Peptides against a protein of PDB entry 3T7K. Designs and how they scored, part 51

Target 1, 248 residues: chain A of PDB entry 3T7K
Amino acid sequence: KAEKILARFNELPNYDLKAVCTGCFHDGFNEVDIEILNQLGIKIFDNIKETDKLNCIFAPKILRTEKFLKSLSFEPLKFALKPEFIIDLLKQIHSKKDKLSQININLFDYEINGINESIISKTKLPTKVFERANIRCINLVNDIPGGVDTIGSVLKAHGIEKINVLRSKKCTFEDIIPNDVSKQENGGIFKYVLIVTKASQVKKFTKLINDRDKNETILIVEWNWCVESIFHLNVDFTSKKNVLYQKK

## One batch from the design tools (peptide; made by RFdiffusion4, then SolubleMPNN)

Design b2_p13_2_s3 (from b2_p13_2, 5 letters changed)
Fold by OpenDDE base, seed 3:
Structure b2_p13_2_s3 (fold): chain B 248 residues (1-248), chain A 13 residues (1-13)
Amino acid sequence: as target 1 above (248 residues)
Amino acid sequence: MIEYDPNKFVPDK
């Protein structure tokens, strides 16, 4: 059925998109539309798998979903597109109007607002955002919204190797892991990096660390600090936004 | 379409 529909076009584009969707297309696509998209080099996946070499995300806007945050770790993310791209494409293809020689849809007209070429270019870097920031081992409180598994998965996608989950009520100093990174001269290396949810946790962890390891560097941040770092694909250590405690 | 607040964490369903 798809072949008969597409036979009206003299030339078919190959978009070469391997995509996931977030905040759109919850009902999926019908079989014919999937076949049409496949013939145009557009493959939609239900979940993110590293083996699929995903290069695209469909979303109506910047979202704080697992899929959206992980899409910024694609190697590279080629396109971040609004769902209207697929909608308009399928509308044009299903249109009974005259023999269109070509499909006239420009991918660049459907870019998600706020995901610019500067962001896309950073996804081509050989390193991940937290790797570049010398953050490899973190401490994560167990009461984080979204859950430690989801948050941890996003952080790992962005170059954090080890996530230590802290039981905020019962943890001691011995439960806190150091960020074991080789002393690089040019980057503010924090020995202890913690993601917390409450001011009481800041007081607790700062006390525990300072009582036992008084001279060490500490970074305590909110989840929003990680999200902003992901959205910019850069860690700005000069910004105090979403930083709850910093000791250099 | 459900409008998502980009400032809130939304799990993928």
Scores: peptide ipSAE 0.020, ipTM 0.628, DockQ to the pose 0.685
Fold by OpenDDE base, seed 1:
Structure b2_p13_2_s3 (fold): chain B 248 residues (1-248), chain A 13 residues (1-13)
Amino acid sequence: as target 1 above (248 residues)
Amino acid sequence: MIEYDPNKFVPDK
């Protein structure tokens, strides 16, 4: 059925998109539209899997969803597109009135605002954002909004190797893991990195660490610090934004 | 099927 619809075009583009969608208000695609998109080199996946070699995200804007945040870890992210790309493409294909011999939809007209070439270029780097920042092991409080599994999955996609979940009420110093990174002489490595939700947790963890491991470097941040780092694909250690405690 | 998770729809303000 899709072949008959597409037969009116002399040439079909191959967009080479392997995509996930987030925040798109679609009732889904019918079987014919899925087949059409597949013939145009557009494959939409329900979930992110490394084996699928995803290169595209569809979203109406920058979102804080798991899928959107993980899309910035794609290798590379080629396109971040508005859902209107698919809508306009399918409209053109289903149009009986257009004597169009060719599909004239340009991907660049549908870019998500705020995802520019500078961001896209950073997704071509051989390292992940937290890897470049020398953050391999973190401590995460168990009461984080969104849940430790979702947050942990996003952080792992961006180069964090180990996530230690802290039970804030019962946690002792022995439960806190160090960021096991070889000290580079230039002082840019935090021994303890923690993501917390409350000021009381900052007080607790700073006390536990300072009482038992004096003079060590500590970074305590909000989830928003991680989100901002992901959106910029860069960790800015000079910024105090979303930093709750820092000891160099 | 486009999995819309309304609970994950936190628009960046």
Scores: peptide ipSAE 0.019, ipTM 0.611, DockQ to the pose 0.173
Fold by OpenDDE base, seed 2:
Structure b2_p13_2_s3 (fold): chain B 248 residues (1-248), chain A 13 residues (1-13)
Amino acid sequence: as target 1 above (248 residues)
Amino acid sequence: MIEYDPNKFVPDK
């Protein structure tokens, strides 16, 4: 059925999109539309897998979803597109107007607001955002909104190798892991990096660390610090935004 | 400043 619909076009574009969707297309696509999209080089996946070599995200705007945050870790993210691209494409293809010999839809007209070429260019870097920031090992409180598995998965996608989950009520100093990064000559390395949810946790962890390891560097942040770092594909250590405690 | 969804982390459904 898709072939018959597409036969009216003399030339078909190959968009070469391997995409996931977030905040759109909840009802999915019908079989014919999936086949049409596939013939145009557009493959939509339900989940993110490294083996799929995903290069595109469809979303109506910048979202704080797992898929959106992980899409910024694609190698590279070629396109971050509004769902209107697919909608307009399918509308044009299903249109009975005989006069369209070509599909005239430009991907660049459907960019997600706020995902600019500067962000896209950073996804071509050989390193991940937290890797570049010398954050390898973090401590994550167990009461984090979204759950430790989801948050941990996002952080790992962005270059954090080890996530230590802290039981906030019962943890001791021995439960806190250091950020074991080789001394790079010019980077501020924090020995202890923690993501917390409450001021009481800041007080607890600061005390535990300072009582046992007084001279070490500490970074305690909110989840929003990580999110902003991901959205910018850069860690700004000069910003105090979403930083709850910092000892350099 | 990148305008992003101010909503809390939302898991993908």
Scores: peptide ipSAE 0.022, ipTM 0.624, DockQ to the pose 0.333
Fold by OpenDDE base, seed 5:
Structure b2_p13_2_s3 (fold): chain B 248 residues (1-248), chain A 13 residues (1-13)
Amino acid sequence: as target 1 above (248 residues)
Amino acid sequence: MIEYDPNKFVPDK
């Protein structure tokens, strides 16, 4: 069926998109439209897998979803597009009135606001954002909204290797893992990095660490610190935004 | 400056 629909075009573009969707297309696509998209080099995946070599995300805007946050870890993210790209494309293809011999839809007309070339260029870097920041091992409280698995998966996509889940009510100093990174000459390394949800946890963890390891460097942040770092594909250690405690 | 989405983190369902 798709072949018959596409046969009216003299030339078909190959968009070379391997995409996921977030905040759009909740009902998915019908079989014919999926086949059409596939013939145009557009493959939509339900979930993010590293093996799929995803290079695109469809979303109406910048979102704080797992898929959107992980899309910024693609190698590279080539395109961040509004769903209107697919909508307009399929409309043009299904239109019997358009005597167009060619599909005239440009990807660049459908870019998500706020995802610019500066962001796209950073996805071409050989390292991930937290890797560049010398954050390899983190402590994550178990009561984090969104769940430790989802949050942990996002953080891992962005270069966190080890996520230690802390039982916020029962944890001791021995449960806190160090950020074991080799000292590079040009960068401060925080020995303890923690993501917490409330001020009581800051008080608890600062006490536990300072009582046992008084002179060590500590970074305690909110989830929003991670999100901002991901959205910028850069960790700004000069900013105190979403930093709850810092000891250098 | 990237426009911050004030929306809470939502897992993809």
Scores: peptide ipSAE 0.023, ipTM 0.625, DockQ to the pose 0.337

Design b2_p13_2_s4 (from b2_p13_2 with L1M H10V D13E)
Fold by OpenDDE base, seed 1:
Structure b2_p13_2_s4 (fold): chain B 248 residues (1-248), chain A 13 residues (1-13)
Amino acid sequence: as target 1 above (248 residues)
Amino acid sequence: MIEYDDNEFVPDE
């Protein structure tokens, strides 16, 4: 059926998109439209898997969803597109009125606001954002909104190797893991990195660490610190935004 | 799927 619909075009573009969707297309696509998109080199996946070599995200805007945050870890992210790309494309294809010999849809006209070439270029780097920041091992409180699995999955996609989940009410110093990164001479590596949700946790963890491992470097942040780092694909250690405690 | 609330990342102008 898709072939018959597409037969009216002399040439079909190959968009070469392997995409996930977030904040759009909740009802999915009908079988014919999926087939049409596939013929145009557009494959939409339900979930992110490394094996699929995803290169595109569809979203109406920048979102804080797992899929959106992980899309910034694609290697590379080629396109971040508004859903209107698919909508307009399918409208043109299904249109009986237009003697369109060609599909006239430019991907660049559908870019998500705020995802610019600077961001896209950083996705081509050989390292992930937290890897570049020398953050390998983190401590995450178990009561984090979104859940430790989702948050942990996003962080791992961006170069965190080890996520230690802390039971905030019962944890001791021995439960806190160090960020096992060899001190490069030029400074800036935090021995303890923690993501917390409450000021009381800051007080607890700072006390535990300072009492048992005095003079070590500590970074305690909110989840928003991680999100902003992901959105910029850069960790700004000069910013105090979303930093709850820092000891250099 | 925990849709984090659309706290609009207002891009710094």
Scores: peptide ipSAE 0.020, ipTM 0.623, DockQ to the pose 0.101
Fold by OpenDDE base, seed 2:
Structure b2_p13_2_s4 (fold): chain B 248 residues (1-248), chain A 13 residues (1-13)
Amino acid sequence: as target 1 above (248 residues)
Amino acid sequence: MIEYDDNEFVPDE
């Protein structure tokens, strides 16, 4: 059925998109539209798998979803597109009135607002954002909104190798892991990096660390610190935004 | 200033 629909076009573009969707297309696509998209080199996946070599995300805007945050870790993210790209494409293809011998839809006209070429270009870097920031091992409180698995998965996608989950009520100093990174000559390395949700946790963890390891560097942040770092594909250590405690 | 959606973390359903 898709072949018959597409036969009216003399030339078909190959968009070469391997995409996930977030905040759009909840009802999915019908079989014909999936086939049409596939013939145009657009493959939509339900989940993110490294083996699929995803290069695109569809979303109406910048979102704080797992898929959106992970899409910024694609190697590279080639396109971050509004769902209107697919909508307009399918409309043009299904249109009986358009004597158009060619599909005239440019991907660049459908970029998600705020995902600019500067962000896209950073996804071509050989390192991940937290890797570049010398954050390898983090401590994560167990009561974090979104859950430790989801948050942990996003953080791992962005270069954090080890996530230690802290039981906020029963945690001792021995439960806190150091950020074991080799001293790069010019990078501020925090020995202890923690993501917390409450001021009481800041007080607890700062006390535990300072009582046992007084001279070490500590970074305690909110989840939003990680999100902002992901959205910019850069960690700004000069910013105090979403930093709850910092000891250099 | 990129206006990021201040939306709470929404797990992908």
Scores: peptide ipSAE 0.022, ipTM 0.637, DockQ to the pose 0.293
Fold by OpenDDE base, seed 3:
Structure b2_p13_2_s4 (fold): chain B 248 residues (1-248), chain A 13 residues (1-13)
Amino acid sequence: as target 1 above (248 residues)
Amino acid sequence: MIEYDDNEFVPDE
């Protein structure tokens, strides 16, 4: 059926998209439309798997979903597109009125606002955002919204190697792991990096660390600090936004 | 249109 629909076009584009969707297309696509999209080099996956070599995200805007945050770790992310790309494409293809010899849909007209070429270019870097920032081992409180598994998965996608989950009520100094980046000569390394949810946790962990290791560097941030770093694919250590405690 | 609060983590359903 898809072949018959597409036969009216003299040339078919190959968009070469391997995509996931977030915040759109919850009902999926019918079999014919999936076949049409496949013929145009557009393959949509339900979940992110490294083996699929995903290069595209469909979303109505910048979102704080697991899929969206992980899409910025694709190697590279080629396109971040609004769902209207697929909608308009399928409308044009199904239209009997348009005696179009060619499909006239430009990917660049459907870019998600705020995901520009500067962001896309950073996804081509050989390193991940937190790797570049010398953050490899972090401490994460167990009461974080979204859950430690989801948050941890996003952080790992962006170059954090080790996530230590802290039980906020029972945690001692011995439970806190150092950020072991001693082999990197680059300045601005924090020995202790923590993601927390409450001011009481800041007081607790600051005290625990300073009482036992007074001269060490500490970075305590909110989840929003990580999100902003991901959205920019850069860690700005000059910004105090979403930083709860910093000792250099 | 589900207005996602940009401040909340939205898990993928």
Scores: peptide ipSAE 0.022, ipTM 0.620, DockQ to the pose 0.644
Fold by OpenDDE base, seed 4:
Structure b2_p13_2_s4 (fold): chain B 248 residues (1-248), chain A 13 residues (1-13)
Amino acid sequence: as target 1 above (248 residues)
Amino acid sequence: MIEYDDNEFVPDE
């Protein structure tokens, strides 16, 4: 069926997109449209797997979804596109009126606002954002909204190697893991990095660490600190935004 | 300044 629909075009573009969708296309695509998209070099996946070599995200705007956050870890993310790309493409293809010999839809016209070439270029870097920031091991409180698995998965996609889940009410100093990174000359390495949800946790963890390891560096942040770092594909240690406690 | 969606974290259903 798709072949008959596409036969009216003399030349078909190959978009070479391996994509996931977030905040759009919740109902998926019908079999014919999937086949059409596949013939145009557009493959849409339900889930993110590293083996699929995903290079595209479809979303209406910048979102705080797992898929969107993880898409910024693609190697590289080639395109972040609005769903209107697919909508307009399929409309043009299904249109019987347009004696269009060619599909003339430019991917660049459908870029998600705020995901510019500067962001895309950073996805081509050989390192992940938290790797560049010398954050390898983090402590994550177990009561984080979204759940430790989802949050942990996003963080791992962005270069966190080890996620230690802290039971905030029962944890001791011995439960807190150090950020085991080699000292790089040019950057403040934090020995203890923690993502917390409450001010009471800040007080608890700062006390536990300072009482047992007084001279060590501590970074305690909110999840939003991680999100902002991901959206910028850069950790700004000069910013105090979403930083709850910092000891250099 | 990149305008980010102020939306809360939405886990993928």
Scores: peptide ipSAE 0.022, ipTM 0.635, DockQ to the pose 0.304

Design b2_p13_3_s1 (from b2_p13_3, 6 letters changed)
Fold by OpenDDE base, seed 1:
Structure b2_p13_3_s1 (fold): chain B 248 residues (1-248), chain A 13 residues (1-13)
Amino acid sequence: as target 1 above (248 residues)
Amino acid sequence: MIEILPEEELPDV
């Protein structure tokens, strides 16, 4: 059926999109529209899998969803597009106006606000954002909103190798893992990195660490510190935003 | 209308 609909066009674009959707298209697409999109080189996936080599996200705006945050870890993320791209594309294709020889939709007109070329370019880097920041092993409190699995999955997508889940009420110093990164000479590595939700956890962990390992570097942040780092694909260690405790 | 169902944005807090 799609072939008959597309036969009115002399030339079809190949968009070469392997996409996920977030905050849009919850009802999916009908079979004909999926077939149309596939013929235009647009393949939409339900879930993120590394094997699919995803290069695109559809979202109405920057979102704090697992899919959106993980899309910034794609290798590369080629496009972050508004759902209106698909909507307008399908509208043009289903239009009964006999005279459209070509599909005149430029995907660049549908970029998500705030995802600029500078952000997209950083997804071409050989390293992940937290890898570049020398954050390899983190401690995560078990009471984090969104859950340790989701948060942990996002953090791993962005180069964190080891996530240690801390039972905030019962943990001891021995439960806290070091960020096992070889000290490069330039002193920018935190031995202990922790993501926490409460000021009481900051007090607890700072005490536990300082009582047992007095001279070590500590970074305690909120989840928002990670999110901002992901959205910028850069860790700004000069920013105090979402940093709860820092000892250099 | 493409209902933008709020996917669970990971909470700000």
Scores: peptide ipSAE 0.233, ipTM 0.716, DockQ to the pose 0.673
Fold by OpenDDE base, seed 2:
Structure b2_p13_3_s1 (fold): chain B 248 residues (1-248), chain A 13 residues (1-13)
Amino acid sequence: as target 1 above (248 residues)
Amino acid sequence: MIEILPEEELPDV
């Protein structure tokens, strides 16, 4: 059925998109539209798998979803597009009135607001955002909103190698892992990096660390610090935004 | 009309 619909076009674009959707297309696509999209080089996947070599995200705007945050870890993210790209594309293809010899849809007209070429260019870097920031091992409190598995999966996609989950009520100093990174010449490496939810946790962990390892560097942040770092694909250690405690 | 339902955003703290 798709071939008969597309046969009216003299030339078909190959968009070379391997995409996931977030905040759009919850009902999916019908089989004919999936076949049409596939013939145009657009493949939509239900879930993120590294093996699929995803290069595109469809979303109406910047979202704090697992899929959106992980899409910024694609190698590279080629396009972050509004769902209107697919809508307008399918609308042109299903239009009986227009003897269009060609599909006139430009991907650049459908960019998600706030995902610019500066962000896209950083996804072409050989390193992940937290890797570039010398953050390899973090401590995460068990009561984090969104859950430790989801948050941990996003952080791992962005170059965190080890996530230690802290049971905030029962943890001791021995439960806190150091950020095991080789001292590179240029950059404040924090020995202890923690993501927490409450001021009581800041007080507890700062006391535990300072009582046992008084001279070491500590970074305690909220989840929003990680999100902002992901959205910018850069860690700004000069910003105090979303930083609950810092000892350099 | 493709209803754009927001997926569950990871909560603000």
Scores: peptide ipSAE 0.242, ipTM 0.729, DockQ to the pose 0.593
Fold by OpenDDE base, seed 3:
Structure b2_p13_3_s1 (fold): chain B 248 residues (1-248), chain A 13 residues (1-13)
Amino acid sequence: as target 1 above (248 residues)
Amino acid sequence: MIEILPEEELPDV
C-alpha cells in the first residue's frame, strides 16, 4: 500500500533518521504511515537502546522527559525536530491533488526551539557532559522526585559511572562515596558530589562531611543543576543557579 | 503500531 502511494514521486528523499518521540504521537502511527516513513529512511523506535544508534528526537519543545534528556547523549544527535515535520510530510504524501515530482520538506524548518547547532556540535564530542566536568561518582538521595532509577539512567547516559543511592534518613558519613577522579591540575574537582531535594539534607550532609573530612571539596546541587547542564551540554561551575552548597 | 506511552516530564524540584 505504501509503495503505491509513493509511486507518484519521481524521487524519494532519504532522511536517515533513527528517532524516538516524546511529548507527541501518543497514539503512534498506523502501519501504512510507518511503512511510508521507513521508505523515506525514517525509523521511529519506542524506546532508547544504544544498539539502535539513534540520531533524532521528535518533541514539540524542549522537555524534561527521560527520552528528551537522554537524546542529548546520542552520538551524535543529528536532529531535534518538531512533530510537524512528520505531520506535514505525511500530509504531502497523502495529498491526491498535486503530482508533486518531489517531496519538498526541509528538516531545518522543523528544528526544536533552543536546540541549536552549538548544542548539536557538543553531541559530537568524544566525552559526555559530566565526564568533561570531572563528575564520575555521585550521591543521590532516595527520595528524589522522578525516582532514582529514571534519574540515575539519565545521569549514566551523560557520563556518570557510579550512582550511590543515599537513604537520607538513615545514612552516615560512611555511606557517602567520593567522586574518584584523577586530579587534573586545572579542573574544579569535587571530592563529594550530591544531588539532594531538601535544605535539611544539605545541613545533614555538609555536617557529616565537614566533621569527618573537613578539608575536602563538596558540591551539593538540585536535580535542576543536572538538567540545565544537560540542556547546555556544559557544566558551568561559575553559576550558583541550582547549587545548594559549594566548598572549593 | 508504535505505541508511544505518555511520558511525564521529570519534576523541577
Scores: peptide ipSAE 0.231, ipTM 0.718, DockQ to the pose 0.435
Fold by OpenDDE base, seed 4:
Order: C-alpha cells, then sequence, then structure tokens
Structure b2_p13_3_s1 (fold): chain B 248 residues (1-248), chain A 13 residues (1-13)
C-alpha cells in the first residue's frame, strides 16, 4: 500500500533516521505510515538499544524523560526534531494533490528549541559528558525520584561506569564508593560524588566521609545537576546551581 | 575549601 502512495513522487528522500520518540506519538503509527517512513529511511524504535545505532530523537521540546536524556548520548545525535516533521511529511505524502513531484520537507526547519549545533557537535566527541568531567563512580541514594534504575541508566549512558546505590537510612562510610579516577593535572577530581534528595542526606554523608577521610574531596549534588550537565553536554564545576555540598 | 550551598527545592522528577 505504501509503494502505491509513494509511486507519485519521482524522487524519495532518504533521511537516514534511526529515532526514538518521547512526549509524542504515544499511540504509535499505523502499518502504512510505518512502511512509508521506512521507505524514506526513517526507522522509529520503541526503546533505546545501543545496537540500533540511534541518531535521532523526536520530541515537542526539551524533556526530562529517560529517552530524551539518553538521546544526548547518541554517537552522534544527528537530529533532535519536533514531531511536526513526521506529521507534515505524512500529510504531504497522503495529500491527493497530483502536483507534488517531490517531498519538500527540510529537517532543519523542525529542530527542537534549545538543541543547537553546539550541543549536537558535542555528541561527536569520543567521550561522554561525565567521563570528560572525571566522574566514573557515583553514589546514588535509593529514594531518588524516578528510581535508581532509570536514573542509573541515564547516568551510564553518559559515561558513569559504576553506580553505587546507597540505602540512605542504613548506609555506613564503608558503603560509600570512591570515584576512582586518575588525577588529571588541571581538573578538580572529587574522590566522593553523591547524588542525594534531602538535606539530611547531605549532613549524613558529609559527616560519614569527613569523620573517616578528613582531607578528601566531596561533591554532593541534586539530580538536576546531572540533568543540566546532560542538556549542555558539559559539566560546569564553577556553577553552584544544584550543588548541595562541595569540598575541594 | 568546604562549601555548603543552599538546597534548592528538588522538583518532583
Amino acid sequence: as target 1 above (248 residues)
Amino acid sequence: MIEILPEEELPDV
């Protein structure tokens, strides 16, 4: 059926998109539209898998969803597009106006606001954002909103190798893992990196660490610190935003 | 240097 619909076009673009959707297309696509999109080199996947070599995200705007946050870890993210791209494309393709010899849809007209070329270019870097920041091992409190699995999965996509889940009420100093990275000369490496949700956790962990490791460097942040770092594909250690405690 | 920064309200994420 798709072939018959597309046969009216002399040339078909190949968009070469391997995409996931977030905040849009919850009901999916009908079989004909999926076939049409596939003929145009647009493949939509339900979930993110590294094997699929995803290069595109569809979303109405910047979102704090797992899919959106992980899309910024694609190698590279080629396009971050509004769903209107697909909508307008399918509308043009289903249009019975015989006068359309070509599909006239430009991907660049559908860019997600706030995902600029500077962000896209950083997805071509050989390292992930937290890897560049010398953050490989973190401690994550077990009561984090969104859950440790989701948050942990996002952080891993962005170069966190090890996530230690802390049982905030029962944990001891021995449960806290160090961020084991070789000191680079020019970067403040924090020996202990923690993501927490409450002031009481800051007080607890700072005490536990300072009582045992008095001279060690500590970074305690909110989840929002990670989110902002992901959205910018850069960790700004000069920013106090979403930092709860630091010891240099 | 030890810096204790004010907690921002964590948006329910």
Scores: peptide ipSAE 0.052, ipTM 0.568, DockQ to the pose 0.043

